Peptides against a protein of PDB entry 4XPM. Designs and how they scored, part 45

Target 1, 160 residues: chain A of PDB entry 4XPM
Amino acid sequence: VMLHSKNVKGFLENTLKPYDLHSVDFKTSSLQSSMIITATNGGILSYATSNNDVPKNSINEINSVNNLKMMSLLIKDKWSEDENDTEEQHSNSCYPVEIDSFKTKIYTYEMEDLHTCVAQIPNSDLLLLFIAEGSFPYGLLVIKIERAMRELTDLFGYKL
Target 2, 67 residues: chain B of PDB entry 4XPM
Amino acid sequence: DIKGTIAFDTHGNVIESTGVGSQRIEDIGDLSKVTLDAEGFAQVQGDSLLVHLYKRNDITLAVYTSA

## One batch from the design tools (peptide; made by RFdiffusion4, then SolubleMPNN)

Design b1_p12_6_s3 (from b1_p12_6, 6 letters changed)
Fold by OpenDDE base, seed 3:
Structure b1_p12_6_s3 (fold): chain B 160 residues (1-160), chain C 67 residues (1-67), chain A 12 residues (1-12)
Amino acid sequence: as target 1 above (160 residues)
Amino acid sequence: as target 2 above (67 residues)
Amino acid sequence: IREYLKELAKLY
């Protein structure tokens, strides 16, 4: 299996969209960021952000990317620790899910004032990571990331 | 605008809480007494916040909103 | 808001 950068990027950009119920007057904010990272080192393979006002090659862009790198690494570390901790796997911040007979876990993490959730793409060396504002309910983040992973079946079992 | 949530069981035990809900666990006592409609919903005015209730399969959700 | 509650309830 080969990752197609443009396709993955487009997918991640689509995940940024607000959770819109349509039938009722309720809509979340857009995700701040969406990423696919390595489970081993927390390296970013692909990412999308909602803030597109940053000039290319600007200092602000560099800082933004660096921030994502830092968050990716931190979340990877937390995830790794939790995956090796039975107690954490049974906490209210861990959501076991099954997609097409593949099992994975969704974790939610508070990162400063941001709400994040991360999940290992089943049987892969990859993690899907959503970063949202604090106003984005964790429950909806979990639903959102689960639904997103259902669209990433081509990455199931992907090894680096 | 959602300000917080509480999920609790029939015994009043907190399953999950977020936002202002985390600071209003004491509301569970009163919320558990609220009569729900046929669909399992109710609304209760609490302080400056409106509480939206939904019960399904022994789990009750309370969502706090400004309106 | 009812739809939100229903969606949230699916987590349990």
Scores: peptide ipSAE 0.503, ipTM 0.689, DockQ to the pose 0.380
Fold by OpenDDE base, seed 1:
Structure b1_p12_6_s3 (fold): chain B 160 residues (1-160), chain C 67 residues (1-67), chain A 12 residues (1-12)
Amino acid sequence: as target 1 above (160 residues)
Amino acid sequence: as target 2 above (67 residues)
Amino acid sequence: IREYLKELAKLY
């Protein structure tokens, strides 16, 4: 399987869009960031951010990327710990899901004042990671990331 | 316009809360006594908020919206 | 709102 960087980047950018509940007058904020990272080292393979006002190659851009790298590593570590902890896998912060015939788990993590959720792309060495403001309900984040993973079938089984 | 949510079990324990729901945990006692319809839904008018209830299995969801 | 509640309930 070959990763198409441009296509993945575009996909992640689309995931930034707010969750729009059409049945009621309710719309979330945009995600702050969306990433595909390695499950092994927490390295960022692709990412998208909602704040595009940062000039390219600026110190602010570097700081933002560094922040994403730190968040990626921290969440990867938490995910790794939880994957090896039966108790955490049965907590209210873990959501087992099945996409097609593939099983995976979605985890939610509070990171300072941010709401995050992460899930292993089924049978792959990749994690999908969403970072949102604290006003973004965890339940909606989980729904959002599950639906997003359903569109990443080409990455199922991807090994580094 | 959703203002918050509460999810609680049959014992009244909070599973999750968001928004104004985090400040309305005390409502669980009253909400747990509300009679649900055949589909598991109910609506309860609060002080300034409308509470939408749904119970599936042992989990009850309360969603707070503006009245 | 009912459909929203049903979707959320699937998470638990």
Scores: peptide ipSAE 0.505, ipTM 0.659, DockQ to the pose 0.404
Fold by OpenDDE base, seed 2:
Structure b1_p12_6_s3 (fold): chain B 160 residues (1-160), chain C 67 residues (1-67), chain A 12 residues (1-12)
Amino acid sequence: as target 1 above (160 residues)
Amino acid sequence: as target 2 above (67 residues)
Amino acid sequence: IREYLKELAKLY
């Protein structure tokens, strides 16, 4: 299985959209970032950010990319630790889900003032990672990432 | 508009809170006493917000709205 | 609002 970078990038960009409730007048902010990273070392395979007003090769772009790299590595480390900790897998910050008979877990992590959630794409070496503002409810993040994961069936079982 | 949420268990322990719900943890005592309808829903007028309740299994959700 | 509550409840 080969990753098609353009298709994945477009997918991640679409996940940035706010969560819009139709039953009530409520809409979240856009995600700050959406990424697919490696479960092995937290390397970024693809990413999207809500702030696209940064010129290329600018210091701001470099800083933003470096920040994403740091975040991805930190979250990967937390995820790896939790995957080896039965107690953490039963905490309120871990949500087991099943998609088309494939099982995975969604973890939520507070990263400074940001709300993040991460999930292993089933049977793959890949993690899907959402980063949002602190105003984005964790419950909605979990719903969002679970629904997004259902659209990534082509990546199920992907190995590096 | 949704202003916040609280999720709590049958013992009144907070599972999660967001927005104004984080500042209304003290409401759990009163909310836990509210009689729910057959589907597990109720509405309660707070001091300045409307609280929408839903209980499923042992978890109760409270959503705070302006209307 | 009820549908929202139901969706959130699925997480617990």
Scores: peptide ipSAE 0.502, ipTM 0.699, DockQ to the pose 0.407
Fold by OpenDDE base, seed 4:
Structure b1_p12_6_s3 (fold): chain B 160 residues (1-160), chain C 67 residues (1-67), chain A 12 residues (1-12)
Amino acid sequence: as target 1 above (160 residues)
Amino acid sequence: as target 2 above (67 residues)
Amino acid sequence: IREYLKELAKLY
């Protein structure tokens, strides 16, 4: 299995879009960030951010990327701990899901004032990570990431 | 327009809250007493918000809207 | 709104 960076980047860009509830007049904010990271070390393989006002190669961009790296690592660590903790897997912050007979878990984490959601791409060494504002309901994040995962079947079973 | 949500269990413990729901945790006591229809739904008019209720199993959801 | 509630409830 080959990871196509351009295709993945475009996919992640699309995930940034607000969650638009079809049945009612309600729409969330855009995701702050969307990433595919390694489950082993939390390294960022691809990412997208809604903050496109930062000039390339600027100090602000570097700081923002560093922040993403830090957050990625922190989330990976939390995820790793929870994956090795039976009790955490049964908490209200863990959502077992099945996609085309592949099982995975979705976790929600509060990171300062942000709402985050992470899930292992089934049978892979990769995690999909969403970062949103605190106003973004966790429930909708879970739905969003589950639906997104269904579009990443090519990455199922991906090993580093 | 959804202004907030509350999810709570049969004991009244908050599972999750968002928006105005986070400031309306005290409503759980009253909401838990509301009679639901056969499908598990109800609506309760509040001060300035309409509360939409749905209970499935042991979890009750309350969604606050302006109308 | 009912459909929204049902979808959210699936998460718990």
Scores: peptide ipSAE 0.504, ipTM 0.683, DockQ to the pose 0.410

Design b1_p12_6_s4 (from b1_p12_6, 7 letters changed)
Fold by OpenDDE base, seed 1:
Structure b1_p12_6_s4 (fold): chain B 160 residues (1-160), chain C 67 residues (1-67), chain A 12 residues (1-12)
Amino acid sequence: as target 1 above (160 residues)
Amino acid sequence: as target 2 above (67 residues)
Amino acid sequence: IKDFLRKLAELY
């Protein structure tokens, strides 16, 4: 079944869940935000956030959304630059991955005190973006986003 | 007794850390250079801790125990 | 310890 917009938001909400290892005393915080954005303009197509304490349609919610838009644009710009920079593609902040024979790259970016990672959904005009607290380790963030993309096969090859 | 753990990837980035491992992230550089046996295991003696290493695929696990 | 490491690795 094809992922519809409603299903996408639900999917993103599920990605917010913390990672919990029961075998060792390790549990992360929830992701701050999870988004699907356009690779062309950084426009947000769908998003989820862990902070649900803000009243809907309030000025605080609007500010939060605006913040997401800003971060989305900034990360898209960094991603675009890196995709055109061979040196950045070979840095330890870039993870080339293959999902079902489709190649993509996962980039990690530090933004202020936040840890972020972004990846192009294979052969698409879309980016998947995770934003986490600084305590969220990058190695785990990469694993998380890779596994998430494996569940987005319906969006592979999506063109705007 | 396990005193802590570290998991890290081939880029040297932390995947998880617990206990004393959280205070020894700097060990990753040296641990990544350790030669593993055919099964992917190794042991490294530290100052007062013994580090048990295991690598499978692209993930390395380090478990710290008392020496 | 080895068994523990193997089991732990399966979680990732």
Scores: peptide ipSAE 0.688, ipTM 0.948, DockQ to the pose 0.844
Fold by OpenDDE base, seed 5:
Structure b1_p12_6_s4 (fold): chain B 160 residues (1-160), chain C 67 residues (1-67), chain A 12 residues (1-12)
Amino acid sequence: as target 1 above (160 residues)
Amino acid sequence: as target 2 above (67 residues)
Amino acid sequence: IKDFLRKLAELY
């Protein structure tokens, strides 16, 4: 089934859900934001946020969207730099992973007080980006984005 | 008997933590260096707590108990 | 404890 824009939006909305380990007393907060952005320009193709109480077309909505645009661009730039830096690719902030024989990397970045992780959708011009509160463990964030990536096979190899 | 838990990956990053484990994230550095037995288990006495370790598929679990 | 650890590991 082909992922259309509406389907992608819904998918991203679902990724916002908190991680809850029922067997232990551990539950995370919801992700603050989840986005698919272009690896080339950092442009947002689709996004979801936990705060949906902002009136549409309001100044607050504009500000929030602008903030996401800024973060998207900044993270894309950092990602691009790291992809060209051997040392960064061997740091504890880089997780090489393989999904169905497709190779990609997951990077973790601290953005102010937020925890973020980003990964190139395999062989594509797209990045999947998660933004979480600082209390969200990086190790779990990596697992979360890897598992999410496995559900985006329709976007593997996607070129702009 | 269980006072807390920590799960961490091969990069030393936390996956989850509960109880006293949440306050002992700094233990990961030392725990990651512990030699595990053939079944992937180990025990480490740390301070007043006993740490039970288990590693499987690049994830290490630490369970803290009083004894 | 070992059994608990094994069960917990299955969550990941």
Scores: peptide ipSAE 0.688, ipTM 0.948, DockQ to the pose 0.874
Fold by OpenDDE base, seed 3:
Structure b1_p12_6_s4 (fold): chain B 160 residues (1-160), chain C 67 residues (1-67), chain A 12 residues (1-12)
Amino acid sequence: as target 1 above (160 residues)
Amino acid sequence: as target 2 above (67 residues)
Amino acid sequence: IKDFLRKLAELY
């Protein structure tokens, strides 16, 4: 059973929302982007962005999409390298996690001034990718993506 | 009288920070080495502030007070 | 303070 594209898009849009503790004076910015990409080629299957002020079919929209494609490819490549590097898997940038007996890894990557986090959806050909501003703490980003991953059980084991 | 907070994970990465805690992220290195009691608590005197520590489920909280 | 810490921890 696979989620419909609209459901996935809506899910990703929800992940963009800021983290707000309410009782404590702490609130993050919205995520810049949230994506599901292929682990094989880094192709974007679904995405959401916080900046929706760009006119449709404008050159700015094209540039933004191209930028996402570029980032997804770069992160996919880095992820692929790390998955074949034992040392990188034991660095502070790698968080092994287990969800319902399924194992995966969460990686944090600095992309210029952006904080990114990526994780393979367990036993699948898919990656979940969060892109945030540099002010977004990595520790919170990891928690956020882990919790999001727990809501994507329908995609566990998905093969292209 | 709480002056600030820090939350961090087992990798030393920040989860959240408020008040004076936002200016004391560098404390995480030392705070992560503090031995906690059986209930997960500790207190550390740092300069003019007292740091109250609590760890639960791989998350450590640090609360800064004047006393 | 301990009670506050416990309550705060529940936010995460």
Scores: peptide ipSAE 0.686, ipTM 0.948, DockQ to the pose 0.837
Fold by OpenDDE base, seed 2:
Structure b1_p12_6_s4 (fold): chain B 160 residues (1-160), chain C 67 residues (1-67), chain A 12 residues (1-12)
Amino acid sequence: as target 1 above (160 residues)
Amino acid sequence: as target 2 above (67 residues)
Amino acid sequence: IKDFLRKLAELY
């Protein structure tokens, strides 16, 4: 079944849920944002945010959306640079992964006080982007986005 | 008697931390260099606490105990 | 402790 806009939005909303480790006293905050953006220009195709306490069409909503647009563009630019930098691909901020014989990379980026990670959906023109608070561990963020990517097989190979 | 935990990946990035482990993130550098036995276990003295290590599938777990 | 570590590892 092909993923359409509604399904993608619901998927991204589900990724916002905090990670709760029941065996030990550990629980994260919700992700601040989860997005699918274009690898070409960082345009947002779909997004979800945990900050839903903003009136629609308000100045605060506009500012928040604009902030997401800015973040997506900045991260896309950094991702693009790293994809052309062998040293960056071998840094501790890059995680090569393989999903169903498709190879991709997960990058972690600190953006101000936020922890972010981004990964190209395998063989596609799309990036999956998670934005979390600074208290969200990078190692867990990588695991989270890798697991999420495994659920997006319908987007593998998607070209604009 | 568990006082805390740390989980970290092969890049030295934290996956989770609890208890005293949350205050000992700096231990990851040294813990990552510890030689594990054939089953993936080790023990290391860390200050006044004993650290129990277990590595499986590129994830290392550290459990801090008093003994 | 070993059993706890093994069980904890299964969560990831």
Scores: peptide ipSAE 0.688, ipTM 0.948, DockQ to the pose 0.868

Design b1_p12_7_s1 (from b1_p12_7, 4 letters changed)
Fold by OpenDDE base, seed 2:
Structure b1_p12_7_s1 (fold): chain B 160 residues (1-160), chain C 67 residues (1-67), chain A 12 residues (1-12)
Amino acid sequence: as target 1 above (160 residues)
Amino acid sequence: as target 2 above (67 residues)
Amino acid sequence: FTKEEIEEAIKK
């Protein structure tokens, strides 16, 4: 089944939800942003952001989107560099994972005071990118993005 | 008699922390080096607290107790 | 604190 744009948007919006650990009294904040971007140019194909008080179509909203574009590009560049760096692929910021026999890597990046993680959707030209506040543990971000990718099998092997 | 907990992954990244564990995140470096038994369990005597370690899959849980 | 209790605590 092919994923439509509205379905992807809804999916990303759902990923914004906090990670709730029921075994202990701990719950994360919502993700700040969730995006699917191109691995080639870092272009945003779809995105979701947490609710804010910024009016729609305002200059502040435009600036917010532009900021996402900038972060997307920066993270794509870092990801590209790491994919060509054996040392970075074996660092504590890289998590090799396998989903239904498809291999990919999850990278975590500190962006100022934000916690981010990115992963190539297996065999595709797409990256899944989560941006969270510094209070969101990296360990949970990694688990969250891995589980999210398991729901994106329709995008496995997607080429631009 | 749990005083706190720390959960961390194989990369040493914090998953969650509670109680005194929230003030002892720096312990992860040492705790990650502890040899666990076949069931993924170990106990480590700390300053004044006993740390119970349990690892399952990619997650290690450290439970701090007074004894 | 038993192994079983720890396992339950870590269970998600």
Scores: peptide ipSAE 0.017, ipTM 0.658, DockQ to the pose 0.163
Fold by OpenDDE base, seed 5:
Structure b1_p12_7_s1 (fold): chain B 160 residues (1-160), chain C 67 residues (1-67), chain A 12 residues (1-12)
Amino acid sequence: as target 1 above (160 residues)
Amino acid sequence: as target 2 above (67 residues)
Amino acid sequence: FTKEEIEEAIKK
């Protein structure tokens, strides 16, 4: 069963929640943004942001959306380059993972002062992308996106 | 007394940090190279603090103490 | 890591 757009949006909104490590009394901030983008063009298919207090049709909203578009494109480009670079695939910023026998890779990227994490939904033309503040540890971003990916099995193998 | 902690993965990325550990993220480079015993434990003396290392799976926890 | 694990590690 294919996920409807509304269901995907709700899923992404839920991923914005902080990561809470109860065992060591540590909790992160909320993600700034969570997106599903195309691996082909970096186009945004769905997204969620933690800062929704922007008036509609305002310059700030336009800038915010444009910023997301730019970031998604830049990250897609970097991801594409890394997927064709053996050295980058073995760097400290690449995490191979396997979900239900499907293999994918998680990449972490510094974008200005933000911490980002991206992974191809297995065998699909889609990427899942998290954007967080610089205070959000990369290790936790990786764990977070891996766990989120496990909930997107309906999108495995999705082709545009 | 615990002065702080750092948890990091095999890639050297921070998982969590507390106390003085938050100000010593640069230590990960050296700490990741420390040889651990069969129990995944080691101790490293650094400046005025003693670092206790404990590795479980792919996660290493560094605990900073005064002694 | 749990607090208990941390305490045990320190005791070593």
Scores: peptide ipSAE 0.021, ipTM 0.590, DockQ to the pose 0.810
Fold by OpenDDE base, seed 3:
Structure b1_p12_7_s1 (fold): chain B 160 residues (1-160), chain C 67 residues (1-67), chain A 12 residues (1-12)
Amino acid sequence: as target 1 above (160 residues)
Amino acid sequence: as target 2 above (67 residues)
Amino acid sequence: FTKEEIEEAIKK
């Protein structure tokens, strides 16, 4: 069953939640943004953001959306380069994973003071992208995005 | 008497940190080279702190104590 | 990791 746009939006909003490790009294911040973008052009198909204090149709909202568009494009470009670079695929910033026999790679990227994580939805033209503050550990970002990817099986093999 | 903790994966990336561990992320490079026993444990003396290492699966936990 | 696991690790 194809995921409806509203369902995808709700899913992305849920991924914004902090990662809480009660056993060691550790809790992350919320993700700044969570997006599904195209692997071809970096276009945003769906997104969620934690900062909802921006009034609609305001200049701040426009700037926020434009910023997301810019980051998505930049990360898409970096991802594309890494997918064509064997050395980068073996770096500590690349995590090969397998979900139900489907293989994909998780990449972590430092974007200014932000921690980002991106992964191709298996066999699809889509990327899942998390953007977090620098206080969000990369290790947890990787775990978070892997677990999230397991819930997006309906998008596996999706072609534009 | 726990002063702090660091959890990191096989790539050396931080999973979590608390207390003094948050200020000693740089230790991961050295800690990752420590040979663990058959049960996945090790102890490393560093400056005024003792580091207790515990590895489960691909995650290593470093616990910093004064003794 | 649990607190119990941490405590056990410290004891060893």
Scores: peptide ipSAE 0.049, ipTM 0.615, DockQ to the pose 0.923; fails the geometry check
Fold by OpenDDE base, seed 4:
Structure b1_p12_7_s1 (fold): chain B 160 residues (1-160), chain C 67 residues (1-67), chain A 12 residues (1-12)
Amino acid sequence: as target 1 above (160 residues)
Amino acid sequence: as target 2 above (67 residues)
Amino acid sequence: FTKEEIEEAIKK
């Protein structure tokens, strides 16, 4: 089953919401960006950003999109390297998870002053990528992206 | 009595968890932001449980108790 | 539950 681009965009928009803990009085900031990218080339298939004050078709929008493209490619490269490195898969930055018998790994990366988290959608050519401020705890990013992937079962096994 | 524990590093990564701590991994985000005293110790009241925090080197231990 | 008890727990 293939998700429509409109539905994917809406899904990513929802992932931007802050993480609100129920057990304690704590709430994170919103994600800066949420993206689905290709594992092969790091190309952006869909994205959402919390800063929507930038006018469409403006130079600033173009620059922001270009920045996302750059970050996407860089993170994809890091992910690809780690996927081929057994030691990196056992580091504190790698989280193996299983969703409905499908196995995948979640990686956390520091990019400049941002906290990022990326995971391959199980058995697919797609990566889910979260970008947040440095104040967003990595642990909560990991939990957030795992829970998000549980809602993307339609993309499991998707090949380009 | 100890109801559970969570041990995590400076990145918030879980090192170990026991008891109720295993179901409260999400608390790490809050716990990591708690200001500790000079000895690396703090207490935080959360819902019905008291959380005892102690940080040594790269490891923070959260102990959940009723009192 | 004391700080000393916590220290002991961490050392284990």
Scores: peptide ipSAE 0.075, ipTM 0.664, DockQ to the pose 0.083

